# Designs tried in a protein design run: peptides against a protein of PDB entry 7PB4. Part 175

Target 1, 105 residues: chain A of PDB entry 7PB4
Amino acid sequence: KMLNIKEYKEKLLSTLGEFLEDHFPLPDRSVKKKKKNIQESSVNLITLHEMLEILINRLFDVPHDPYVKISDSFWPPYVELLLRNGIALRHPEDPTRIRLEAFHQ
Target 2, 218 residues: chain B of PDB entry 7PB4
Amino acid sequence: DALQMAVGYFEKGPIKASQNKDKTLEKHLKTVENVAWKNGLASEEIDILLNIALSGKFGNAVNTRILKCMIPATVISEDSVVKAVSWLCVGKCSGSTKVLFYRWLVAMFDFIDRKEQINLLYGFFFASLQDDALCPYVCHLLYLLTKKENVKPFRVRKLLDLQAKMGMQPHLQALLSLYKFFAPALISVSLPVRKKIYFKNSENLWKTALLAVKQRNR

## One batch from the design tools (peptide; made by RFdiffusion4, then SolubleMPNN)

Design b2_p13_8_s2 (from b2_p13_8, 6 letters changed)
Fold by OpenDDE base, seed 2:
Structure b2_p13_8_s2 (fold): chain B 105 residues (1-105), chain C 218 residues (1-218), chain A 13 residues (1-13)
Amino acid sequence: as target 1 above (105 residues)
Amino acid sequence: as target 2 above (218 residues)
Amino acid sequence: SSMLLRLMVEELV
């Protein structure tokens, strides 16, 4: 029974990853527009999949403080996407922290 | 060939400069319809056309006609179905198109190559039970998809609440009976013993085409 | 797509 749930969750995560790659890809860094001065922010942006994994893992690992600090690796449009769609919540006192929404509680 | 030109027209969209846009559209639509009903469509053609039908690129009448001719030659790709479901979430299609899609999905269910990813969309389909127009067809789809792992307490509650609201609908009773089979401890309510499961005949629109597909694939 | 994303996440959770 537990194995089937784990396998099901793993398959869901995989399908979610594929879905996110198809529908919510990171902006291609490759548009070398010649304009000199935009500092290539060397920050490696994480995928929306990775962001969700972090949020899910935090919810399970630390249920009493399920909030994740927004890092520079978090692409702002993804943060807004999660918040706008009720997938994540911003911490009431610290706007730099977000948690996964408790859908079934 | 004529079909490739027709599919390409729908994919690329109408070239602005054509004075006879409606005649060209109708010609290509008839080409797709004729091939689909005679021979079925390749999986790649269904992938393209199904996406177009649900994207809102064309009007509801065109989308409805495209969707009605989504008849496979052999198989439908699961990926095409997943993409189609993603378009349902965007909300650019009419309610009638959504109903037709679920009818199509039930009718063509056996011709979908794999069910693994579709099974992962269980939650989405289950949420669509709240739409009264979709509910009969969604119940049928869920009846085909439901596994033991999908039968959760919150879904049982939602189904019972829906039953309380809608009454003893045959399609809902069929789904509840399946839920009770998988998880009898979650459903304390006595369900009437129905010897025969009754769903609306979603396949009626495609009955002749489905027979032809089965004959070609034998 | 956003609704599907939410529903998929809800299923994971």
Scores: peptide ipSAE 0.321, ipTM 0.566, DockQ to the pose 0.554
Fold by OpenDDE base, seed 4:
Structure b2_p13_8_s2 (fold): chain B 105 residues (1-105), chain C 218 residues (1-218), chain A 13 residues (1-13)
Amino acid sequence: as target 1 above (105 residues)
Amino acid sequence: as target 2 above (218 residues)
Amino acid sequence: SSMLLRLMVEELV
């Protein structure tokens, strides 16, 4: 049991690292050029970390309405990532609202 | 420049299949160490070398020496710290390197240019409290990062549970006292009145260097 | 990977 918890924590940490590496890419000299060609959409996109923090905070601050409205600052691939991985749920009546999954029942 | 050659060696690896790889590595490492302790490193140099130290590209002994000389000339980029945390998660560094990183992060905290993205990593750092080796340094880091908005009932419970498990550790009490300051209603337990907040002196390794940095930037 | 990401978020919550 204790070994499994340690291995689990190690895997969790490893996956977090990979996750953070994907979203906070290490300076590969080549990738700095491609971020320039993402259209200067005048929209200030937030990080996935910021998105998660917003969702977490909403869940704790307003537990009776834990839904966050998807703004233009929400990068669509991040929204889909959260939904696809069962981290977030869409509001049943309003697809423009998402909540963090309640992991701690 | 000798420093540029040294940084380039660590970034790109050895240019020549030299039979004396170890001597070349030691030469470049000494160059970085000498400059870092004398003058500090530029933010760009820290960005490169910190990444290398945590990437697992080199052995633990080399990584430890690199990390020990991550002394800024002026500032450390927040982005460099975020990238470093990313590497910690990948698990290519030793436990001793992780401890050293948190000690470094606490010691260098005031030299980090921004704290906004680091504050977003609050949950990750908080989860790291469960590591007994990291816990004292993570508590110190969280003490520096904690805002009112971070103080939530579930985090209070986790800290109290950790205190129940580990006992009344000075670093846990310091963090709990800060939590009580921000949210007195969440902490009904009487905390012992500590006149002085005490954390393990993580900065001792860099004390002389930090004094020199502060003097140069005045 | 999806399960691990979920678990990471669960650990962060």
Scores: peptide ipSAE 0.318, ipTM 0.450, DockQ to the pose 0.237
Fold by OpenDDE base, seed 3:
Structure b2_p13_8_s2 (fold): chain B 105 residues (1-105), chain C 218 residues (1-218), chain A 13 residues (1-13)
Amino acid sequence: as target 1 above (105 residues)
Amino acid sequence: as target 2 above (218 residues)
Amino acid sequence: SSMLLRLMVEELV
């Protein structure tokens, strides 16, 4: 019984990944807009899939403090997407922290 | 061939310069209709045309006609269905197109090559139960899709609430009976033992075409 | 697409 639920969640996560790759890809790094002066912030952006995995894992691993600190690897449009669609919530006192929404409450 | 030209027309859209846009559209639409009903469409053709029908690129009348001729030669790609559902989320199609899509999806369910990704859209389909026009068809679809892992307490509550609102509908009873089968502890209510499950419009618009597809693929 | 994303996440959690 538990194995079937785990397998189902793994399949769900995989399909979510595929969906996110198709519909919410990271911006192509290839548009070298010639503006010289923006420091190449070498920050590797994570995928929306990875961001969701982090949020989900934090919710399960640390249910009493399910908040994740927004790092420079978090693409701001993804953060705003999650917040705007009620998938994530900002911490009431710390806007740099977000959690997954509790959908089943 | 004529079909490739027709599909290419719908994909590329109407060329601005044609004085006879409507005649050209009708010609290509008839070509697609004729091939679809006679032979079925290839999975690639369904992928293109199904997305077009739901994208809002054309008017409702055209979209309806395209969707009605989404008859497979062999199989429908699951990816095409997932893309189609994504268009439903964008909301550029009419309510009638949504109803037709769910009818189509139920009718063509056995011809979809895989069900894994479609099963992951369970929550989306379940949310569509709130639409009174969609509810009968969505219940039928959910009856085909529901696995034990989909039967959650909150969904049971929503179905019971919907039954309280709409009454003892045969399609709701069918779905609830399946839920009770998978999770008897979640449904304390005595459900009538139905000898036969009845869904609205068990005779789909494609009955003759589907028989032909099944015969051809035997 | 955003609604679908929410629903998929709701199914996962």
Scores: peptide ipSAE 0.323, ipTM 0.577, DockQ to the pose 0.538
Fold by OpenDDE base, seed 1:
Structure b2_p13_8_s2 (fold): chain B 105 residues (1-105), chain C 218 residues (1-218), chain A 13 residues (1-13)
Amino acid sequence: as target 1 above (105 residues)
Amino acid sequence: as target 2 above (218 residues)
Amino acid sequence: SSMLLRLMVEELV
């Protein structure tokens, strides 16, 4: 019984990944380098799928502290998307931390 | 061929300059209708035309006619259905188009190649139960999609609340009976043992066309 | 698309 739920969740995550790649791709790096010398810190942005996976895993692994610290790998428009749509919640005391919303409360 | 020209017209949209836009539109629409009802459409043609019908690119009358002729030659791609559902969320289609889409989805369900991604949309379909016009068709769709993993306590409560509001509707009773089968501990209410599951409009608009598709694919 | 995303995540949790 528990194995079937795990397999179901894994399949759901995989299909969600495909959906997110199609509908919420990372911006093509081809946006023309405007010349300003800002050291593009080569921080590899994670996909929205990876971001959601981190948030979901944290909720299950550490339910008493389900908050994840926003890293430089978090694309700001994805963070805003999750917050604006009620998928994630910002920590009340630390704006650098977000959690997955409890949809079933 | 004439069908490719018609599909290309809908995809690219009307060229601004033609005074006879309505006659050209009607010609291409009739071409699609004739091929769809006679032979069915390829999966690629359905992908293009289904998205157009739900995007709000054309008027409601045109969108309704396109959607009515979304008859497969063989299969419908699951990806086409997922894209179509995404357009329902944008809200550019009429209420009548949404109803027609759910009727189409139920009618064509067996011709969809895969169900994995459609099953992930379970929550979206379940939320659509609150729409009184959609509810009968959504119950039928959920009856086809529901797995044990989808039967959660909050969904049981929502279905019971809906039954309290709408009364003992046959389509809602069918879905509740399936929920009770998967999770008997969550549904304490004695459901009447209906020997026959009845969904309204089991005679779909496509009955004759679907028989022809099944005969060609045998 | 954003509503679909929310509903898909709700199904995972």
Scores: peptide ipSAE 0.324, ipTM 0.574, DockQ to the pose 0.518

Design b2_p13_8_s3 (from b2_p13_8, 6 letters changed)
Fold by OpenDDE base, seed 2:
Structure b2_p13_8_s3 (fold): chain B 105 residues (1-105), chain C 218 residues (1-218), chain A 13 residues (1-13)
Amino acid sequence: as target 1 above (105 residues)
Amino acid sequence: as target 2 above (218 residues)
Amino acid sequence: SSLTLRLMVEELV
């Protein structure tokens, strides 16, 4: 039974990854170059899938402090997407930290 | 239902002929208060009562009591909030009522069903920062509402001007820190790395009520 | 799409 739950979660994560890649892909680096004012920050942006994985893992690993620090690898539009859709919450005392919304609470 | 009768009384207004107008008012007000604190109010009830509290139909004491019991059972309609903000523009409510409303809005923010229209009111809220009595609560509201698109040079300048006038207030620092996060190039000033942003949360009149609402909706 | 995203995440948590 426990193995089936883990396998089910892995399958869901994989399906989510595919969905996110199709609907919310990272902007091509070429698109960033055309808008003159975006400093070519050599920072490797993570996918929305990776961002969600980090948030989910933090919620499970450290439930008493489920907040993740926003790094330079976090694409700002993704952060805003998660916040606007109620998927993530900003820390009330630290704007650089976000958590996954606890939907089952 | 006693609550329906009470809400209907506030909506229709006092019938002129009753000699005991004040006793009737108090009875209905207590009914609303009791239900709100025990069970919360339906979105429709909040819509009606919130509008009444800010319309100037009743005296400041009554409006204050109504506003204090605007506790949702589940959700608050965004439309109710937009209507409420429109009443603030008409200027028929007292300064104390305005303060209480912003406190309420911050406290109940997560229970509002949608934020799209409220976000469009960003400029209006930002303009209210000039009111010294409202400023702490407006900063907290703006902290919740602010998106990258809202962080503009003119707003940064206004916040810095307010800081120059009022000093390094914790609520201003909180909002400025968020602005710096979204647009670091616009804020050259080294903000003290305060590990904790402190809004006047200690005086949240609804803390117990909010805990009860969250527990009921689990 | 935004609602779908929320629902998918909700199922994972």
Scores: peptide ipSAE 0.239, ipTM 0.486, DockQ to the pose 0.371
Fold by OpenDDE base, seed 4:
Structure b2_p13_8_s3 (fold): chain B 105 residues (1-105), chain C 218 residues (1-218), chain A 13 residues (1-13)
Amino acid sequence: as target 1 above (105 residues)
Amino acid sequence: as target 2 above (218 residues)
Amino acid sequence: SSLTLRLMVEELV
């Protein structure tokens, strides 16, 4: 029974990943801007799938503080997408923190 | 030159704690405006100034004036547009600035060097259709971007739902007609055969400048 | 798509 739940979750995550790659891909930032010396911190943006995984994991690992700090790796359009669709919530006192919405409460 | 000094001021901020910050700001803004309307701006200058206008570094009045003078000499970099869309999502710009940006994007669409990365943003633009203030301009943008692969059943449903809510708006009808052209099986509803597609004239602000740009690049 | 995304996430949680 527990093995079936894990396999089911993995399948759902995989299907979600495919959906997100098809409809909300990251723009190719491979614009080789020639190294002009501006330390544009080449912060690698994470995928929407990875962002959701972080939010889900935080909810399960730390249910009393399920908020994740928005890092430079969080692409702003993805954050806005999650907030606008009611998938994530911004912390009421700290706009730099977001959590997964509690759909079953 | 005067333009480099002006761009540098907006990028790096004031070098000297001048007592007259407002006069200095106005001087540099006028310099940018004069060059942009006379000759257009280089792609690098647009890259810098467009990001500044959307970053929230300056007030809404200044941002609006900067955005209004984002007129290319030749081309606009696709990367500048992608970065601009990111800034729109940070929420530091006003609703009026967002509207102006979409008007600008439609008006300047043909001057953007590439469209491949902008096409990847299709889903984000489509999500902005729900904003009543943006909807007419977003429909126009989507009309320019839409390919057969973008026409999906769920997007058709969303457009029909939006039409049910807002009525038969000309800009929605134009986009739906394009969707029906690419995927006639997905749209069973008889759309009125509109011979002419009418979008809100977004180009009016830049009409004279755009004519001048086209003449210089011939 | 937005609704689909929400529904898919709800099934994970």
Scores: peptide ipSAE 0.261, ipTM 0.782, DockQ to the pose 0.274
Fold by OpenDDE base, seed 5:
Structure b2_p13_8_s3 (fold): chain B 105 residues (1-105), chain C 218 residues (1-218), chain A 13 residues (1-13)
Amino acid sequence: as target 1 above (105 residues)
Amino acid sequence: as target 2 above (218 residues)
Amino acid sequence: SSLTLRLMVEELV
């Protein structure tokens, strides 16, 4: 029974990953290394899949404080997508923190 | 160059010590406006100023004026548009600025050098259809971007739901007609045969400038 | 779809 649940979860995660890659891929910032000194910090943006994984893991690991701080690796369109679709919520007092929505109520 | 000084001012921000901050701001803004409407702006200048307009660095009035003068001399970089969409999602700009941006994006669509990365943003634009203020302009943008691969059952359902909620809006009908063209099996509903597709004329704000750009690039 | 994405995430959680 436990093995089947793990396999099922892995399959769901894989399917979700494929869906996210197909519908919400990261723009290929070919940061043309043009020499100009604006240290646009080549912030490595994480995938939406990775972002969701972080949020899910935080919810399970720290259920009493399930909020994740929005880092520079969080692509703003992804954050907005999650918030607008009710997948994530902003912390009421700290807009730099988001959590996964509790769907099971 | 006066334009370079003006762009540099907006990029670096106002130096705190000037008693005449507002006069300096207005001077530089007028410089950008004059050059943009007369000659257009270089892609690099648009890249800088577009990001500034959407970043919330300045007040809404200033941001609106900057965005209104984002007129290309030749082309707009796709990268600038992708960055702009990112800023739009940060939520530091007003709703009116968002509307203006989508109007700008539709009006300037043909001047964007590439569309490959913009096409990847299709899902984000589609998600913005639920905003009543944005919906007409987003439909127009999606009409320009939609490929057969974008026409999926869930998007069809969403458009039909929007139609049920909002009624038979011309911009929504235009997009649905395109969807039916690409995937007739997904849309069983009889769409009225419209002889003409009518979108709100987003380019009206830039009509004179766009004509001038087209004449210079011919 | 936004709904599909939500449903998929709900099934994971």
Scores: peptide ipSAE 0.260, ipTM 0.771, DockQ to the pose 0.296
Fold by OpenDDE base, seed 3:
Structure b2_p13_8_s3 (fold): chain B 105 residues (1-105), chain C 218 residues (1-218), chain A 13 residues (1-13)
Amino acid sequence: as target 1 above (105 residues)
Amino acid sequence: as target 2 above (218 residues)
Amino acid sequence: SSLTLRLMVEELV
């Protein structure tokens, strides 16, 4: 029974990953324009899938403080997408922190 | 030159010590406006100023004026548009600024150098269809962006739901007709054969400026 | 769709 649930979750995560890649891919910031002066904050943006994984893991690992700090790797459109669709919530006192919505609570 | 000084002012922000902050701001804003409407702006200048207009660094009135003068001399960088969309998602700009941005994006669409990365933002634009104020302009943008690969069953359902809610809007019909063209099996409903596609404000705020840009680049 | 995304996430959690 537990194995089936794990496999099912993995399959769902995979399907979600495919969906996210198809519909919400990261824009390729491939234009390394060598222009010297703008501090290319070489911040590697994470995928929406990775962002969701972080949020899910935090919810399970630290249920009493399920909030994740928004890093520079969090693409703002993804953050907004999650918040706007009720998938994530912003911390009431710290706007730099978000959590996965507790759908079953 | 005067334009570089003006752009530099907006980029660096107001220096604390100026007693006449508002006069200085107005002077630089007028400089940008004059050059933009007369000659257009370089892609680099648009990159800087567009991001500033959407970042919330200045007030809504200033941001609106900056955005209205985002007229290219030749081309707009796709990267500038991607960055701009990112700023829209940060939520520091007003609803009116968002509307203006989509109007601008539609108006300037042909002057954007590439469309590949913008097309990757299709899902984000599509998600903005639920905003009644944005919907007409987003439909127009999507009409310009839509490829066969973007036409998915769930998007068809969303458009039909929007049509059920909002009625037979010309902009929705235009987009649905395009969807039906790419994927006729997904749209079983009979769409009225429209001889002419009409979008809201087909005469954009930049019509005269865009004609001038096209003439200079011929 | 945003709804599809939400539903998929809800099933994971």
Scores: peptide ipSAE 0.277, ipTM 0.768, DockQ to the pose 0.313

